# Ledger of designs, part 248: peptides against a protein of PDB entry 8HF1

Target 1, 320 residues: chain A of PDB entry 8HF1
Amino acid sequence: NVMLYATKPTEVMVSFPHQEQVLTVTRLISAEIEKFYVSLDLMNIGVQPIRRSKSLQCLRDPSKKSFVKQLFNDFLYQMKEYGIYAASIAIISLIVEFDIKRRQAETLSVKLMHRTALTLCEKIRHLLVQKLQDMTYDDDDDNVNTEEVIMNFSTPKVQRFLMSLKVSFADKDPKDICCLVFVERRYTCKCIYGLLLNYIQSTPELRNVLTPQFMVGRNNISPDFESVLERKWQKSAIQQFRDGNANLMICSSVLEEGIDVQACNHVFILDPVKTFNMYVQSKGRARTTEAKFVLFTADKEREKTIQQIYQYRKAHNDIA

## One batch from the design tools (peptide; made by RFdiffusion4, then SolubleMPNN)

Design b2_p26_3_s1 (from b2_p26_3, 9 letters changed)
Fold by OpenDDE base, seed 3:
Structure b2_p26_3_s1 (fold): chain B 320 residues (1-320), chain A 26 residues (1-26)
Amino acid sequence: as target 1 above (320 residues)
Amino acid sequence: EKIEELDFDEEEFKKYLEKQNELLKK
């Protein structure tokens, strides 16, 4: 019964100042998305023929407009929660998605809707990249992927997260590191992965220490070609993490799907812990000796977060 | 057990916050 003597991970709280990034560019982007929503509501995309595909399994979001709005709402969330630099990566994922949906469009009206969304994404990308370039005094260095640019255009939460990685892992042996980073949303995995690749490459103390991967949930039941590629990529990413070829895994609620991930020495919870189940499942991955379970909280929510963690600890001890 | 805190270089973090605040004013 080896499970009984699991060393309880050390719980660590990292606080960050709550800053509303009041940037002109973020206000402009939000206003452009709101204008687009007004135009989208006026678009007649016709009654979609209910293709009675017999397999009830693909609950296709019945509203193609709802899906478009969901992607932009997720983008706005990422821009707010992670900052302009993360948003510049997140917008690329929207561009890819809308280009796929544009090509797969069965009607001219749906094709036009996705084209309009794509045009907006390209405008947003340009605005974000231009703002990232405002720090490069030298007109010739198009390299917006420096440690300085990443840090300065990230939210205080992301700054503290990156600093916590540097403090925790600088100049360590890659083999001694098994790190999980939990995020709430599927799309956050991709943008944080892209941010970490650039940050690690620009940080000499980490570039040969951390090798990140990300994991996306299988819940895209759509048997589309994209779902096959995503499944292949997910299997490859998990295998690389198991083999030690990757030592940092960014994941969402994917671990709830029973994916057996090895015991980790570090678990970072980048987003707020909303449920007792999330607390138990994520903490339950920090199983090594001296494992750390690191939580991030805004200073304003610090006391409330601490009390919530003590309640979860008590509830977990009462079940164990 | 109490929840622990990570020891950060608070001066380094403060410099990033100051620089960010300068960039946000532009």
Scores: peptide ipSAE 0.488, ipTM 0.931, DockQ to the pose 0.706
Fold by OpenDDE base, seed 1:
Structure b2_p26_3_s1 (fold): chain B 320 residues (1-320), chain A 26 residues (1-26)
Amino acid sequence: as target 1 above (320 residues)
Amino acid sequence: EKIEELDFDEEEFKKYLEKQNELLKK
């Protein structure tokens, strides 16, 4: 029982100001996605033949339209929660996924649907990159990956997260670091991974200190979402983290049910802790001496978050 | 036990927030 023997990590709370992004570009992107949904609903895709691989999702969406909407809704959420810079990385994941689905399309109508989605993603990518370039003097793509651009186009939550990493790990020995970063959603793992790669490369104090990896939980709902490539990536990422070749692992909450990850000295919870199970399992990974368990909260929700953590502490102590 | 806070350069953070707010108005 993982609950009984965990050293009590130091619990740390990082607050960030709540900011509603009132960006013209984010409004434009949202409006383009909404227009696309109207167009998507008018598309005659027909009933797709149910392939015998009974992934529950293929059974639920014979038109594959709901899946397309889900990906764009996930993107919109990510743009809101993590900012424009994170969104510029997240959109690439959509492009890759829609290109795969376009190639796998059994009908011309489905192929066209995914092509239209791709065209929208490329437009969104251009709008995002153009906005990132508002701070750059040169048209070179490499100039958008500076610490300044990353920080200025990230939400206050992500800014405080990056600052927390810098404060926690600047100029430390990489061998002394075993860090987990928990996020709520699967797509956030890839996005935050890409953001961290660029941030670490642009931050001299972290460049040779942090080596990030990411792990996406098994999607129990659709085994077809787990490409053979993703399974290989997960195994490789876990092994690199065990071998010390990676010292920061980004995990979605779905990892709770089966990945034996080593005891860590830092656990960051980037997104709100929604369940007692998430609290116990994530906190239970911070097992080293002087381990830190770092939570992020909006200033407006700080008191509510503190009270929730005290309730979880009490409930954990009553079971232990 | 009290929940701890991380010490940040609040001036640096404020600078980012100010610049972000300027960029958001464009």
Scores: peptide ipSAE 0.514, ipTM 0.937, DockQ to the pose 0.705
Fold by OpenDDE base, seed 5:
Structure b2_p26_3_s1 (fold): chain B 320 residues (1-320), chain A 26 residues (1-26)
Amino acid sequence: as target 1 above (320 residues)
Amino acid sequence: EKIEELDFDEEEFKKYLEKQNELLKK
């Protein structure tokens, strides 16, 4: 039970400026998604037979429209929280999912719906990639500095996160590193993983130091909807992290319910700590004597975050 | 125990923020 380990990791708070990144491209993308929702609501996809599998109770929208909207809403969240660069990676996951759903469609109407969603994702991908390219040409240096592009198109939170990794791990022995990065959403794991791969490859001080993996919790969506490939990937990623072939693991909060992850020396909480359980479980992974527990907060929310952490510390000490 | 702060190159970070702010105006 993670609660029984009175680990005293060093708690570190990283602050970042709250910036409303209002880009013309992000406004255009949001407007295109909103127009698509209007069109989606008008689509007649027929009554789907309610497959009463006990586990599918939450996916009860017989229209599958809610699932399409959920994916685009998750994309919009990632674009807002992590920036344009992260969004360019996140959109690829939507493309893959809608292409699978298009191929698996039982009706022509459902096939057309997923095709329309896929076409929108390709347009969004083009707009994002074009904006990333337009700024590499304004820097007189012919060398597309991938690090600079990542940093410039990331939110201040992600910038501070990447800088914190560089400060924490530059020129260290890979064997001495066991790092967890917690994020709120399942889809964020894949997005941040792709971002980190590119950042590490472009950062000489980290290239041979950090080997990232990601682990998505079991979707409460029936194991039948998890592709055999995703289940194999999860098992492989966990095993690589246990064997030391990966030293940084990106986890969603859903991992709370029973993935045996080894004791780590670094735990990063990239998204806000929303619950006492999340605090105890994530902090309880930082078990080494010199373990660091790193929190990210907007400057405007710093005081509120500090007070919340002190409340959680007190509550944890009263139970321990 | 107090919550610690991570030591950053604040000048490097400010440079990124300034550049980002310039880029966001385009």
Scores: peptide ipSAE 0.498, ipTM 0.933, DockQ to the pose 0.737
Fold by OpenDDE base, seed 2:
Structure b2_p26_3_s1 (fold): chain B 320 residues (1-320), chain A 26 residues (1-26)
Amino acid sequence: as target 1 above (320 residues)
Amino acid sequence: EKIEELDFDEEEFKKYLEKQNELLKK
């Protein structure tokens, strides 16, 4: 049941300049990942015997190389779309994942592959942190988590997003806030969550106002692949959001049919709305009378985005 | 209804963009 609640949230569009962060560090990182892919393709890790109980993902890549490449490609996407500060957080998720995979490796060759990937991630982390330190006098990791560093090393999109949060929520009562932030990719949820934690902590006007959580959408391909830990985390995060212990939820999928989330007063769409279904389902969470539905667009894509939203609005009104 | 815009401190935003551009040159 598409609960076409008749509540029409105010649609807001935030524009940002398209700037390619042409950093030497980002070029170096990309080149190191490309070199790693060449090396990875040359690695003979053998065909792992298909154990009958191996999940469909293990069936898709017997070598596990595609999964490694996917993680680095997702990292490169985060670095490009959200900036080097978000990338410094995103790389930690890769480090954790490759360390787990290294420990779970059934063969020495697979263990070595994940170790090599991990070594590259540590190098990337060092390069990113070193670049963040260009604004700091002290080599202390704590000094890189300031509002100034976060803002200056984020893409204009993320800068405008953070400013939108500050303008929208500065000095408000936390109880009056029910905010959803939609992103396209599951890994974006984690890095934006980490970025928001640091930004909120460094921003006095938000420090006691916003409490973020994140939810990674269920893997539509197989609920069986969702780790027990991921399911527990999702359940806990949703419960905290329902209980008001968290008032900002970052999610990569429209909360599936059956995830009852309270009516929100703010819905931010950080990434482009690609489908009518995404538009309807995300907008349908903004159900309060004064609810805001905030969209982000590059200046160059503004007109196209506006036209697309008007088309979706029309189509939604024709179904309602 | 028109899509609304958020009012930003455009001077603050420009300062961040300028500083970012300085950092990108290093």
Scores: peptide ipSAE 0.501, ipTM 0.933, DockQ to the pose 0.686

Design b2_p26_3_s2 (from b2_p26_3, 10 letters changed)
Fold by OpenDDE base, seed 5:
Structure b2_p26_3_s2 (fold): chain B 320 residues (1-320), chain A 26 residues (1-26)
Amino acid sequence: as target 1 above (320 residues)
Amino acid sequence: EEIKEVDFDEELFKKYLEKQNELLKK
């Protein structure tokens, strides 16, 4: 029961300006997705054969159109919340998923639907990468993964997160670092992981200091959608973090009761804390002496966030 | 205990914002 641990980490709040990156490219991408939704709604996919072994989710969308729309809506969320650079990584996850679904398609109509979605993702990726290249004089793909490009195409939230990592961990011993990063959505884990890999590689002070991993919470994935590979990867990532081969773990869920993760000295909450349980469980991972619990908030939500944290602190102290 | 607020050097983020705005105009 994580609630019983009266951990007293130092609570830190990082404010960021609410700036919507109103880019022509983001508007164009949104418009292309909307056009695709119109086209998708016109596609006659027919009733998909219910395979006896497929979970209740396959019963909810016999056309599989809602799942396609969900992935693009999640992408649009990533682009809005984390910026164009993060979106260039997030779109790869859609490409992989739609390619898998295209190959697994039981009908030509479903295969064509996933192919059309994939083609749109490839176009979106090209538009994003081209915009990243506008900062680079050289057409070299490696030049888009610089600290400068990452920072300039990230939202104010992500910029402050990356700077918080740099300030917190520059030139430290990797063994002295045990960091958790909590995000709301499973796709954000992969996106932030990819962003961090590139950022760490481009940042000399963090090279050989931070070794990131990610973990997707089980409860958000129907066991049927967890590939055997994803489960193996998740187990490997947890083991690497336990063994100290990874010192930063990105998580989309509070590590379920039973993931014995070592006491962490840093816990970052990248997305808003939505529940008391999430607050207590995430804060309860910051167990070392002088552990830090870092929250990110938009300036407009600062007062509300502070009040919410004080309410959660009071409620936690009344239970503990 | 009060929540510690971390103010980053706003000047650094202003430089990124200015550069973003220049890149957004292209």
Scores: peptide ipSAE 0.393, ipTM 0.902, DockQ to the pose 0.586
Fold by OpenDDE base, seed 2:
Structure b2_p26_3_s2 (fold): chain B 320 residues (1-320), chain A 26 residues (1-26)
Amino acid sequence: as target 1 above (320 residues)
Amino acid sequence: EEIKEVDFDEELFKKYLEKQNELLKK
């Protein structure tokens, strides 16, 4: 029972300026997605055959259009919250998902819908990669994965997160590191994982120090729809983290789902703490005597965040 | 206990901001 441990980690706050990167590319991408939504609403995909085994999800989205919109909305969120570099990774996840859905399409109209979504994703990917290449002289994809490119195309939040990792873990023994990174959204786990892989590889002081993994929360709505592959991957990722083969784990809400992760010395909360449960569960993983619990806040939300944390501390002490 | 605040070297982030602003003009 994680709540019973009166863990007193050092709480750290990192402030960042609220800068909306008003890039022409981000405006163009947003406009292309909005145009796509108009076209998507006009698509007649017919009534999907209700396969009895999938009845509950088919009832929620009979057109499968809401799922397509959800993925693009999550992408737009990631682009806004984490920046263009993170978006270039996030779009690949959409491409993979829509290609799977295209291949699994039971009707020609649904196949065409997913094909159209894929075409848009490839266009978005091209626009993002082209913008990353504006800092490179060579058109080689490998040249966009430098520390400089990652930092310059990341939001102020992500820049400070990456710098916090560098300062915290530069030239440390990997065995002395047990780090959790909490994010709000499921797809952010994959995006931040990919970003961290590239950042660690491009940062000599973190090479062979940090080995990241990610965990995606189980969709509470349908545990049956987690692919056997996703479940195997989650189990493998958890095991690697337990065995010390990975020392940094990116998580979304997974602790609420009864996934027992070891006691950590570092917990980073990359996204705002929205619930008391999230605060208690995430903080409750920082169990070592020198454990750090690091929060990121926009300067404009600093006071509100401080007050919220004090309220959560009080509420936790009243229950403990 | 008060929440510990971490201040980074603002000069480093200013350089990134300047570079971002340069890239925004292209």
Scores: peptide ipSAE 0.384, ipTM 0.900, DockQ to the pose 0.595
Fold by OpenDDE base, seed 1:
Structure b2_p26_3_s2 (fold): chain B 320 residues (1-320), chain A 26 residues (1-26)
Amino acid sequence: as target 1 above (320 residues)
Amino acid sequence: EEIKEVDFDEELFKKYLEKQNELLKK
């Protein structure tokens, strides 16, 4: 088994305080989404025609309401887990998705449903951007993308992640860097990618060092969820990472079996490791000499995380 | 091998937390 001779990466754990950001703005946003769910449940959108080409998605949600709720629930999760700054980027992904769905709507009622969702997303975006501007004296949109704003409106987890990148990669040769960042959710890849672009651009020590890309796993659940654009982006992003034109790749935990990613010197696990397969696949990418495998854990979950890693190590050694 | 624990400079994060708390009260 080739796995026995691989230099085991150094496992690093970064702890962060668990802070629920009890923000007035986050409470307002959550309340507006809950009000929207009540209105959404009252909407009569009729029975959607089952197109044979859309068989799996139409079978799961003939009303398309569950998909709308899923996107807002994913947004609420991202706002909670990554903070207001990340949420301001995440909401743009919802706006784009709902605009596509609005344009693709086969009925006026479905078109109206997606329009109402868009109106809510624009309101949420405005509330988030206004809150980011509370730190800026200038009305210029570019002023909200400073290191200070990003750090102050990010969760303790994201702050430590960004600091970990700064400490690990400041003023290094970009050719010596091959970094993976694993996140749990598909939409988190885009959100963290946008956050990293702005953070790297605002951080002189990283600006010419890190070139991020993102890869979203194929949604085995709905072939309709992968736009042709997303598939092209994935192929391009993987190729750029292979060619060394990108040196940091953000991946969802759903790495399809068969994405051949090169050996990396850094692997960051931003979200909790929930499965043995995720642990083995992600750790198995840290193959270079002196490779680091970095985990983030809340202080309250520290002991549980340590025990889980030891269990995964044992299970991996028993299979190897 | 033991998992290497890394604590960053807590003072920097405390400053961010304080500033967050000030911004959150508005």
Scores: peptide ipSAE 0.397, ipTM 0.903, DockQ to the pose 0.601
Fold by OpenDDE base, seed 3:
Structure b2_p26_3_s2 (fold): chain B 320 residues (1-320), chain A 26 residues (1-26)
Amino acid sequence: as target 1 above (320 residues)
Amino acid sequence: EEIKEVDFDEELFKKYLEKQNELLKK
């Protein structure tokens, strides 16, 4: 009788100072988005005729304006939570989305709305890239993707996350690493993935050690509207992680969708644990010997976070 | 078991904070 002692993962908490990056550029970007919202509210998009075609039950986002505002609100959240460097990557995702929506627009008014949103995203991208270039003294080195630039334009949370990766994985065998990174939002997966690619490439101790991948949860609302390309990419990403070709997976709530992810030795929770289910599911992936479950908390929320984790531990032990 | 707290050496982040403060002045 080999008692498979389920080794409980070591729970680790990393505290970070609550610093609002009070940059002039972030204030300018926020003000430009607010001006755009005023203009967007004045836009007459018209009542689109209810085309009754059963197959084009495209989830009528009940307001095409609401979707545009949601994307910019998600961008503002990412800029605040992850910093200017992460925002420079996040804005590219908005550019791609608004260009697709512009091309798919059935009316001139909707096409114009998405074009105006796209023009704002291009302006925001320019402002962000210019601010990243303020660290490059050499006018000829357009390389804003250095470890120094990434760290200096990241929030204290992201700095400690990147340092935690460096300390945990520097010069290790890639085969000994199975790491999950949980984030709350779908768009954060792509943003943190792009940030990690650049950070790993700029950090010699992590080059050829970490190979990141990301997973975005299926849009619960219409799995049928997931592009064939997105579904192929998700399947490829999971397979690469299963085969060990990728050893770090960034995911948002994807475990709720029944994606069988292997047992991991590291689980990072980059965003606050909001639910008992998220705690149990994410912690339940840290199953290897000496597995680590790492949480990030602002110093001001430290005591509240500790108490919440003890409550979740108690509740989990009462069910198990 | 208590949650293990990891404090990184504040000196590592002090350099980044100093550089951030310099970049905020530009």
Scores: peptide ipSAE 0.382, ipTM 0.900, DockQ to the pose 0.597

